# Designs tried in a protein design run: peptides against a protein of PDB entry 4ASU. Part 7

Target 1, 270 residues: chain A of PDB entry 4ASU
Amino acid sequence: ATLKDITRRLKSIKNIQKITKSMKMVAAAKYARAERELKPARVYGVGSLALYEKADIKTPEDKKKHLIIGVSSDRGLCGAIHSSVAKQMKSEAANLAAAGKEVKIIGVGDKIRSILHRTHSDQFLVTFKEVGRRPPTFGDASVIALELLNSGYEFDEGSIIFNRFRSVISYKTEEKPIFSLDTISSAESMSIYDDIDADVLRNYQEYSLANIIYYSLKESTTSEQSARMTAMDNASKNASEMIDKLTLTFNRTRQAVITKELIEIISGAA
Target 2, 83 residues: chain B of PDB entry 4ASU
Amino acid sequence: FTFASPTQVFFNSANVRQVDVPTQTGAFGILAAHVPTLQVLRPGLVVVHAEDGTTSKYFVSSGSVTVNADSSVQLLAEEAVTL

## One batch from the design tools (peptide; aimed at target 2 F59 E78)

Design b1_p9_7_s3 (made by RFdiffusion4, then SolubleMPNN; from b1_p9_7, 3 letters changed)
Fold by OpenDDE base, seed 4:
Structure b1_p9_7_s3 (fold): chain B 270 residues (1-270), chain C 83 residues (1-83), chain A 9 residues (1-9)
Amino acid sequence: as target 1 above (270 residues)
Amino acid sequence: as target 2 above (83 residues)
Amino acid sequence: SPFSPSSLP
C-alpha cells in the first residue's frame, strides 16, 4: 500500500471513529432516559401481567390461532437486539406450527420485517414503523393495541417477544402471553372473578394489552440503547486499534520510502 | 397492593388497609380478602388507607383495577396524580 | 403517534 492509500484509510477510519463515538454518546443519553422510564414501566407492566399469572389463563387446545408480536425498532447498529427477537420469533412460530397452530406475526419495528420477510412473509399481518426515533409512550402502545384489536384477526392466544433489560451489558429475549377477550372470558379460572360485565371485561382487556405492549416497548428500548452504546464503544475501540496499526504501517512505509530515496541519491541511480 | 401509572409508581407490593377506587360501575372499597374482581377505572378519586391510619388521595384518569384471589391488588391508571 | 402501521401487500 502506498503512503497515500494508508493516509486515505487512516482518514476514513478516523472519521468512522468520530461517528461511532458520537453515536455512543447519543445512545448513552437515550439509555439513561430509557432506564429511568423503565422503572415505573416495569412495575406497571408486571402489574398488568399479574392477572394472567394468578389466574393461570389457559387457551383451549382446539383453538388454533396464535399471534406473535415481535418488539424491536427500525434502528440498526445495536448488536444482536433484532436478531435475538427474530430468532425467538422463528423458534416460537416453528413450535406452534408443529403443534398445529395457525401463526400470524406482527412486527414492531421495521427490522423485524427485514429479517423475517423472506421466510415468514405470509404470516405477517402488519408491521409498525418509525420505531426508535423517540421514546415510546403509552399512547403509542395504545395505538398498537387498537390496531391489533381492529385487525380482524381473531387470535385466541398470542406471544409478545421482546428484549428484557437486565443491565447495561445484558438483555434477555423473553416472551409474555397475550390473550383474546374470548379466551379470558371463557377461561375456567376466571370464574372466581365476580360480576364482570362484558363491557368492563372488554375495556379491561384493551388496557391490559396496551399495558403489556407499553412494557415491552420500554424494555426493548432500554435494551436497544444499552446494546447500541456497547456496540458503538466496541466499534470505537476497534477503530482506535486499527488507527494505531495503520499509523505504525504508515511510519514504517515512510521510513522505507526515505531510505529508498537516500539510496538512490547515494548510488546515483536515476 | 400495587398502584402505578406508566410513568410513576405510588405503591409497589405494599400492605394497605383499604383502597377506594372509582370504577365505571361505581366507587367501591377494596379491603383485605375482597372477592376477586376486575374493574375499569373512571376519572375520579382514589383513596388509599394505610395500616397506620393515614390516608392518601390520588386523582386517576382511567385504567384498571384487579383484585386477585390471593388478595393481591393491581391498580393501574393511565394517568395519576397525588392530591 | 410516531408509529405508522404498514400492512404487507
Scores: peptide ipSAE 0.068, ipTM 0.929, DockQ to the pose 0.036
OpenDDE base, seeds 1, 2, 3, 5: peptide ipSAE 0.012, 0.018, 0.025, 0.024; ipTM 0.922, 0.919, 0.919, 0.925

Design b1_p9_7_s4 (made by RFdiffusion4, then SolubleMPNN; from b1_p9_7, 4 letters changed)
Fold by OpenDDE base, seed 3:
Structure b1_p9_7_s4 (fold): chain B 270 residues (1-270), chain C 83 residues (1-83), chain A 9 residues (1-9)
Amino acid sequence: as target 1 above (270 residues)
Amino acid sequence: as target 2 above (83 residues)
Amino acid sequence: PPFVPSSLP
């Protein structure tokens, strides 16, 4: 490579490093906020899931309609955040299909759509975009819940798949169950709950769905920001190493050029 | 007893004597060993009676309350404020 | 069915 080529590459990598450093700082700030907001959201969301655990809600085996909600975002440069969710969605969809279930998909975040469009386009009910620009709110979750409820797809059981935050360096893609109103209403285990009015149960289930979605969004956001911070840190370090290597190459090449020029001058071959 | 909003936790797996909740079907008190039930909150006053006799009041907007067979209670309000 | 795109507020 010529000195000019090396210089151009150095400049490019330095610019990339500046960008990645900036993104790291932004991600760090968003992560700190997300983690703080996740604490109550986790209690809230886990609390909403408690019914399903305590009542041991099960979907009858003869039920065939299953919904998968994948939760991610629109924004890249966060490591395996999106691909992890998509991979789990694919695995779940394949397992359900093998079990003779009908599977429909909702994608929260454009990245899910982008990854799965080619292979699963016919299974998508709806996809949500503009995810990840701001911290998710309960209102956002409610919108998603409402859209699902209004989708016209009469699922029996579903799975919400998202990245659960573990630590600044770790997340895990997990799933939580969602149940239709009919499934919860017909569950034998629900018989112990006294005087459940149908309207009350419907409204309860709407809140439950919104709660779980909200929880998943908060987990996803925290995981994403953490992963982005890590990814940008790694990118910055890699850029630094490359800069060092290229700088050495530049210096060596410069010396070689100078030596060559001197030889040409001395030899009269210039 | 768990009482939380999306943004704040008031009680997390706490033992309380009684919780009075405003529901769409009417206000009721949740005592120890209350029968399992599901209810939806209406805007109103939540009163938590602690075992030590302390009473705390909260205003909630909407949400749900679950009383399970194991006496666990999840009060999940969309919005809640301490009074 | 085709994608129905929706946006978060």
Scores: peptide ipSAE 0.054, ipTM 0.920, DockQ to the pose 0.049
OpenDDE base, seeds 1, 2, 4, 5: peptide ipSAE 0.050, 0.051, 0.068, 0.050; ipTM 0.913, 0.918, 0.923, 0.922; seeds 1, 2, 4 fail the geometry check

Design b1_p9_8 (made by RFdiffusion4)
Pose (drawn by RFdiffusion4):
Structure b1_p9_8 (pose): chain A 181 residues (1-270 with 5 gaps), chain B 83 residues (1-83), chain P 9 residues (1-9)
Amino acid sequence: ATLKDITRRLKSIKNIQKITKSMKMVAAAKYARAERELKPARVYGVGLIIGVSSDRGLCGAIHSSVAIIGVGDKIRSILTFKEVGRRPPTFGDASVIALELSIIFNRFRSVISYKTEYSLANIIYYSLKESTTSEQSARMTAMDNASKNASEMIDKLTLTFNRTRQAVITKELIEIISGAA
Amino acid sequence: as target 2 above (83 residues)
Amino acid sequence: PAFAPKFPV
């Protein structure tokens, strides 16, 4: 309730809002990279339960939608392949998955809407390239919604700060008048 | 005729005369009228004879060549670089 | 050129 507590809390939630907004544009830039590389990947990959995701969270209902194997550390987290999503998926990564050894992944449509031999590794590559494009655009919206929630929270606390600031001024003034009187 | 690597796409549904291809057993030159077959590649060159008579030379490390019941061929390699 | 294959067949 003290001004010091409110000023600390404002800076705390402003830091979160700046970071979440900073990841909105990052997901927007990484999604643009992912879609640029999805066009040649879709024309490349055309011709057992495999779950395709990533280690990196903060992407909304992507890991929860997909429901030994299992690519993406967050899919084993419910009940394996680790270290994906930090860097774009290469064919070599899809090859290692095939080397250690009917498939579930998120297909890219747009920014809002989604759906859940040598040839076998091409399907894994097709799923990896589709998944990261889906993972990034979903994260673009997840951090956009978080930036909105943190901004609404700042507005509510600013109104509290103005009430407390007024209440401190009047209290100090009363202590002066009474001390005089 | 479709020729693509994971990185870049060279030909998208040609419309081409013939394509020389490296295969595990020697080499195969795929004409417009070729039997339906499924083959696996080896380290070798790919020569693309364009419809206007010109030539295109690439290199292939490995992959697969697929010629369907119709006049359609899809050639895909892990890496294809010039030169 | 001599490029090794990433996937063994």

Design b1_p9_8_s1 (made by RFdiffusion4, then SolubleMPNN; from b1_p9_8, 4 letters changed)
Fold by OpenDDE base, seed 1:
Structure b1_p9_8_s1 (fold): chain B 270 residues (1-270), chain C 83 residues (1-83), chain A 9 residues (1-9)
Amino acid sequence: as target 1 above (270 residues)
Amino acid sequence: as target 2 above (83 residues)
Amino acid sequence: PSIAPVLPV
């Protein structure tokens, strides 16, 4: 490689490093906000899941329609965030299919669709886009919930799959159950809840669904921003190492050029 | 007793004497050992009576309330403000 | 809303 080639490559990598450093700072700021907003969201979301845990809601085995909601975003450069969710979705879909269940999929974020399109295109009901530009709101969760409820797909049970935030260096892909109104209303354990009007139960379930989706979005966002910060840090370090290597190569090549020129001068070879 | 909105937690696993909630079926007071129930909130006032005798008032827009058999209560409002 | 559904084509 000529000195010019090395210099061009150095300039390119230095520019990449500047971009990755900038992106790291942006991700760090978004992470700090997301982590703060996750605290109340977790209390809220876990509170909504409490009924299903306490009432031990079960779906009869003869019920075969299962919905999988995968939660991620549209944005890349965040390590294994999307692939982890997609992997869990694939595993769950395969297990359900092996059990003779019908599986339909909702993707929250375009990355879910991009990963699963080739293998699961026929199972998608809807994909939600424009995820990850802004922090998720309860309004966003409500839009997703309403779309599901109005889709006409009569699922018996569902699974929402998302990355739960653990720490700045750790997330875990988790699954939470979603039950249809019919499943909840028919559950024996619900008999202890006295005089529940059908309309009340329907409205309650709508809120529950929105709450769980909101919770999943907040967990996912916090995990994603943390992972992006780490990914950009790693990219910046890799760029730094490459800059160091190329700088050494540049210096060696420069010395070789000088030596060659000196020899040509001494030898009289123009 | 847990009382939260998506953005704020007011009570987290707290012990309270009574919570008055505005529901679509009517306002009612949740006392200790209240029968299990599920209700949907209507816009209105939530009044929390603490064990120490203090009373806190909140306005809620919508949401849900769950009273479980174990006497745990989850009050989840879409929007809530302290009054 | 900031989130928009896209139906499978």
Scores: peptide ipSAE 0.210, ipTM 0.927, DockQ to the pose 0.047
OpenDDE base, seeds 2, 3, 4, 5: peptide ipSAE 0.188, 0.084, 0.197, 0.144; ipTM 0.935, 0.926, 0.936, 0.937; seed 3 fails the geometry check

Design b1_p9_8_s2 (made by RFdiffusion4, then SolubleMPNN; from b1_p9_8, 5 letters changed)
Fold by OpenDDE base, seed 3:
Structure b1_p9_8_s2 (fold): chain B 270 residues (1-270), chain C 83 residues (1-83), chain A 9 residues (1-9)
Amino acid sequence: as target 1 above (270 residues)
Amino acid sequence: as target 2 above (83 residues)
Amino acid sequence: PSIPPVLPV
């Protein structure tokens, strides 16, 4: 490589490093906020899931319609955040199909669509975009919940798949169940709940769905920001190492060029 | 007893004597042995009676309340403020 | 096949 080539490459990598460092700082700030906001959201969301766990809500095996909600965002450069969710969605869809279930998909975040559209286009009901620009709100979750409920797809059971935050360096793709109103109302285990008005149950289910979606968004956001921070840190370190290597190469090449020029002058070949 | 909004936790798996909640079907008190039920919150006053006799008041907007067979309660308000 | 809708949050 010529000195010019090395210099150009150095400049490019230095610019990339600046970008990755900046992105790391932005991700760090967003992560700090997301983690703070996740604490109450987790209590809130887990609280919403408590009924399903305590009542042991089960979907009859003869029920065939299953909904998969994949939760991620629109933004890249966050490691395996999107691919992990997509992988879990694919696995779940395949398992359900093998069990003779009908599977439909909702993508939260455009990245889900981008990854799965080619292979699962026929299964998509809707994709939500503009996810990840700002922290998710309960209003956002409510919009998603309402759209799902109004989609006309009569699922019996569903799965919400998202990245659960563990630590700044760890997340895990998790699945939580969602149930249709009919599944909840028909569950034998629900018989112990006294005279639940149908309208009350409907409204309750709407809140439950919104709550779970909200929780998943908060987990996903925290996981994403932490992963992005890590990814940008790694990218910055890799860039630094490459800069060091190229700088050494530059210096060696420069010395070689000078030596060659001197030899040419001394030899009269120039 | 768990009482939370999306943004704030007031009680997390706490033991309380009684919780008064405003529901769409009417206000009711949740006691330790209350029958399992699902209700939807209406805007109104939540009153938490602690075991030590302390009473705390909250205003809530919408949400849900779940009383389970194990006497666990999840009060989940969309918005809630301490009074 | 109709393209599934993409909606903003």
Scores: peptide ipSAE 0.308, ipTM 0.937, DockQ to the pose 0.028
OpenDDE base, seeds 1, 2, 4, 5: peptide ipSAE 0.016, 0.019, 0.008, 0.012; ipTM 0.904, 0.903, 0.897, 0.903

Design b1_p9_8_s3 (made by RFdiffusion4, then SolubleMPNN; from b1_p9_8, 5 letters changed)
Fold by OpenDDE base, seed 1:
Structure b1_p9_8_s3 (fold): chain B 270 residues (1-270), chain C 83 residues (1-83), chain A 9 residues (1-9)
Amino acid sequence: as target 1 above (270 residues)
Amino acid sequence: as target 2 above (83 residues)
Amino acid sequence: PDLKPILPV
């Protein structure tokens, strides 16, 4: 490689490093906010799931319609965040299909659709875009919940799949159940709640769905920003290593050029 | 007793004497060993009576309240503010 | 809300 080639490559890598460093700082700021906002959201979301855990709501085996909600975002450069969710969605869809269930999918974030479009396009009900530009709000969750409820798709049980935040260096893809109103109302374990008006139960379930979606969005966002911060840090380090290597190559090449020129001068060939 | 909004936690697995909640079916007080119930909140006042006699008031917009057989209570409001 | 539902095409 000529000195010019090395210089051009150095300039390019240095520019990449500047971009990745900037992105790291942005991700770090977003992560810090997301982590703070996750604390109350987790209490809120876990509280909403408490009924389903305590009531041990079970879907009869003869019920065949299953909904999968995959939660991620539109934004890349965050390591395995999207692929992890998609992988678990695929696994769950395959298991359900093997059990003779009908599976429909909702994608939260365009990346889910991008990964699953070729293999699962016919199973998608809806994909939500514009995810990840701003922190998710309860309003966003309500929009998703409302769209599901208004879709006309009658499911018996569902799964919401998202990345749960563990630490700045760790997330885990998890699944939480979602149930239809009919499944809840027919559950034997709900008998202790028999004096509940049907309209109350419907409204309760609508809130529960929105709450769980909101929780999943907050977990996903925190996990994503943390993963992006790590990815950008790694990219910056890799760029630094390449810069060091190329700088050494540049110096060696420069010395070789100088030596060649000196030899040409001494030999009278210049 | 857990009382939270999406953005704020007011009580987390706390022991309280009584919680008065505004529901669509009417306002009622949740006491110890209250029968299991599910209700939806209407806009109104929540009053929490702590075991130490302290009373706290909150305004809530909408949401849900769950009283379980194990006496656990989840009050989840879309919006809630301390008064 | 900024979220936009897109139906499968």
Scores: peptide ipSAE 0.364, ipTM 0.931, DockQ to the pose 0.046
OpenDDE base, seeds 2, 3, 4, 5: peptide ipSAE 0.328, 0.352, 0.133, 0.341; ipTM 0.941, 0.942, 0.930, 0.944

Design b1_p9_8_s4 (made by RFdiffusion4, then SolubleMPNN; from b1_p9_8, 4 letters changed)
Fold by OpenDDE base, seed 5:
Structure b1_p9_8_s4 (fold): chain B 270 residues (1-270), chain C 83 residues (1-83), chain A 9 residues (1-9)
Amino acid sequence: as target 1 above (270 residues)
Amino acid sequence: as target 2 above (83 residues)
Amino acid sequence: PSLAPLLPV
């Protein structure tokens, strides 16, 4: 490589390092906000899931229609965030298909569609885009819930797959159940709940779905921002190491060029 | 007893004496060992009676309330404010 | 409900 080539590469990597450092700072600010907003969202979302855990709602085995909601975003440069969700979705879809279930998929965020389009295109009902530019709101979750309920797909049971935030350095892809109104209303375990009007139960289920989606979005966002911050930090460190190596190579190459030129002057003067 | 909105937690697994909730079917009081029920909130006042005799009031917009067989309660409001 | 349309695709 010529001195010019090394200089060009150094300039390019230095620019990348500046970008990755800037992106790290932006991700850090978004992470700090997301973590604060996740605290109440967990209590709210876990509270909504408490019924399903306490009532031990079971879907009859003869029920065949299953819905998978994958929760992610549109934005890359966040490590394995999208691929982890997609991997879990693929695994779940394969297991359900092997059990003779019909599987349909909803993607939250364009990255889910981009990963699964080739292999699962026929299973997609809808994909939601414009996820991850702003923090998710309860209104966003309500829109997703409404679209699901109005999709015309009469699922019996569903699963929502998302990254649960553990710490700044750790997330876990998890699955939570989603039940149709029919599954909830027909569950034997629901008999202990007194005087539940059908309209009340329908409205309750709509809130429950929105609550769970909202919770999943908040977990996903916090996980994504932390992972992006880490990814950008790692990229910045890798760029720094490469700059150091190329700088040493540049200095050695420069010395060799100078030495060669001196020898040529001495030999040509003879 | 858990009482939260998407953005704020008011109670998290707390022990309380009574919670009065505004539901679509009417206001009702949740006492100790209340029968399990599911209700939908209407806009109105939530009143929490603590074991120490203190009373806290909240305005809620909409949401749900769950009373479980284990006497756990989840009050989940779309919007809630302290009064 | 904040109607910011998540655009279904």
Scores: peptide ipSAE 0.044, ipTM 0.923, DockQ to the pose 0.078
OpenDDE base, seeds 1, 2, 3, 4: peptide ipSAE 0.044, 0.013, 0.042, 0.011; ipTM 0.911, 0.899, 0.917, 0.897; seed 4 fails the geometry check

## One batch from the design tools (peptide; aimed at target 2 R42 P43)

Design b1_p10_1 (made by RFdiffusion4)
Pose (drawn by RFdiffusion4):
Structure b1_p10_1 (pose): chain A 181 residues (1-270 with 5 gaps), chain B 83 residues (1-83), chain P 10 residues (1-10)
Amino acid sequence: ATLKDITRRLKSIKNIQKITKSMKMVAAAKYARAERELKPARVYGVGLIIGVSSDRGLCGAIHSSVAIIGVGDKIRSILTFKEVGRRPPTFGDASVIALELSIIFNRFRSVISYKTEYSLANIIYYSLKESTTSEQSARMTAMDNASKNASEMIDKLTLTFNRTRQAVITKELIEIISGAA
Amino acid sequence: as target 2 above (83 residues)
Amino acid sequence: PAPTVELFEL
């Protein structure tokens, strides 16, 4: 309730809002990279339960939608392949998955809507390239919604700060008048 | 005729005369009228004879060549670089 | 025609 507590909390939530907004544009830039590389990947990959995701969270209902194997550390987190989503998926990564050894992944449509031999590694590569495009655009919205929630929280606290600031001024003034009187 | 690597796409549904291809057994030159077959590649060159008579030369490390029941061929390699 | 493919060993 003290001004010091409110000033500390404002700076704390502003830090979260700046970071979440900073990841909105990052997901927007990384999604643009992912879609530019999805066009040649879709024309490349045309011709057992495999779950395709990533280690990196903060992407909304992507890991929860997909319901030994399992690519993406967050899919095993419910009940394996680790270290994906930090860097764009290469064909070598899809090859290692095939080397260690009917498939579930998120297909890219747009920024809002989604759906859940040598040839076998091409399907894994097709799912990896589709998944990260889906993972990034979903994260673009997830951090956009978080930036909105943190801004609404700052507005509510600013109104509290103005009430407390007025209440401190009047209290100090009363202590002076009474001390005089 | 479709020729693509994971990185870049060279030909998208040609519309081409013939394509020389490296295969595990020697080499195969795929004409417009070729039998439906499924083959796996080896380290070798790919020569693309364009419809206007010109030539295109690429290199292939490995992959697969697929010629369907119709006049359609899809050639895909892990890496294809010039030169 | 015969293919003019050059083969390479690695």

Design b1_p10_1_s1 (made by RFdiffusion4, then SolubleMPNN; from b1_p10_1 with T4Q E9D)
Fold by OpenDDE base, seed 4:
Structure b1_p10_1_s1 (fold): chain B 270 residues (1-270), chain C 83 residues (1-83), chain A 10 residues (1-10)
Amino acid sequence: as target 1 above (270 residues)
Amino acid sequence: as target 2 above (83 residues)
Amino acid sequence: PAPQVELFDL
């Protein structure tokens, strides 16, 4: 490579490094906020899931309609965040199909759509975009819940798949159950719950759905920002190493050029 | 007893004497050994009676309340403020 | 294609 080529490449990588460092700082700020906001959201979401765990709500095997909600965002450069969710969605969809279930998919975040579009396009009910620029709100979750309820898809059971935040260096893709109103109302374990009006139960389920979605969004966001911070740090380090290597190459090449020029001068072969 | 909004936790697995909740069907008190129930909150006052006799008041906008067979209670408000 | 819903600031 010529000195000019190396210089051009160095400039390019240095610019990339500046961008990745900037993105790291932005991700760090967003992560710090997300982590703070996740604390109450986790209590809230886990609280909403408590019924399903305590009542041991089960879907009858003869029920065939299953909904998968994948939760991520529109934004890239966050390592395996999106691919992890998509991978689990694919696995779940395949397992359900093998069990003779009908599977429909909701994608929260354009990345889910983009990853699964070619293989699962026919299974999508709805996708959500403009996810990840701002912190998710309960309003966002409510919109998603409402859209699901208004989709007309009468699922028997569902799964919401998202990345649960563990630490700044760790997340886990997890699945939580979503139950239809009919499944809840027909569950034998629900018989102990006294005098539940049908309208009350419907409203309760709407809240539960929104709550779980909200929780999932908060977990996903925190995981994503943390992963992005790590990814940008790694990118910055990789860029630094490449800069060092190219700088050495540049110096060696420069010396070789100088040596050649000196030889030409000395030899009179100019 | 767990009482939270999406943005704030007021009680997390706490032991309380009684919780008065405003529901669409009416206000009721949740005591120890209350029968399992699912209710939806209406805008109104939540009153938490602690075991030590202290009383805390909250205003909630909407939400849900779950009383489980194991006496666990989840009060999940969309919005809640301390009064 | 499945509907795409944009989550706006409410």
Scores: peptide ipSAE 0.416, ipTM 0.939, DockQ to the pose 0.017
OpenDDE base, seeds 1, 2, 3, 5: peptide ipSAE 0.408, 0.403, 0.409, 0.399; ipTM 0.929, 0.938, 0.938, 0.941

Design b1_p10_1_s2 (made by RFdiffusion4, then SolubleMPNN; from b1_p10_1 with A2P T4Q)
Fold by OpenDDE base, seed 4:
Structure b1_p10_1_s2 (fold): chain B 270 residues (1-270), chain C 83 residues (1-83), chain A 10 residues (1-10)
Amino acid sequence: as target 1 above (270 residues)
Amino acid sequence: as target 2 above (83 residues)
Amino acid sequence: PPPQVELFEL
């Protein structure tokens, strides 16, 4: 490589390093906010899931319609955040299909659509975009819930797949159940709950769905920002190492050029 | 007893004597060993009676309340403010 | 293609 080539590459990598450092700082700020907002959201979301855990709601085996909601965002450069969700969605879809279930998919975030479009295009009911630029709100969750309910897909059971935040260095892709109104109303375990008005139960389920979606969005966001911060840090370190290597190469090449020039001078070779 | 909004937690697995909640069917009090039920909140006042005799009041916009067989209660409001 | 919904700030 010529000195010019090395210099050009050095400039490029230095620019990348500046970008990745800036992105790290942005991700760090977003992470700090997301983590703060996750604390109440987790209590809220876990509270909403408590019924399903305690009532041990089961879907009859003869019920075949299953919904998968994958939760991520539109934005890349966050390590395995999107691929982990997509991988679990694929695995679950395959397992359900093998069990003779009909599977439909909702993708929250354009990355889910992008990853699964080729292989699962026919299974998508709806996808959501413009996810991840701002912190998710309960309003966003309500829109997603409403869109699901209005999709006309009468699922029996479902799964919401998202990355649960553990720490700044750890997340886990998890699945939480989603049940249809019919599944809840017909569950034997629900018999202990006093005569619940059908309209009340419907409204309750709408809240539950929105609550779970909101929770998943908050977990996903926190995980994503943390992972992005780590990814940008790693990218910055890798860029630094490459800069060092190229600098050494530059110095060696420069010395070789100087040596060549000296030899030419000494030899009288014009 | 858990009482939270999406953005704020008021009670997290706390022991309380009674919680009065505004529901679409009317206000009802959740006492110890209340029968399991699911309700939806209407805009109104939530009153939490602590075991120490203190009473806290909240205004809620909407949401849900769950009373489980194990006497756990989840009050989940879309919006809630301390009064 | 499946419908795409944009999540806007209300």
Scores: peptide ipSAE 0.360, ipTM 0.939, DockQ to the pose 0.017
OpenDDE base, seeds 1, 2, 3, 5: peptide ipSAE 0.308, 0.295, 0.354, 0.325; ipTM 0.921, 0.934, 0.938, 0.939

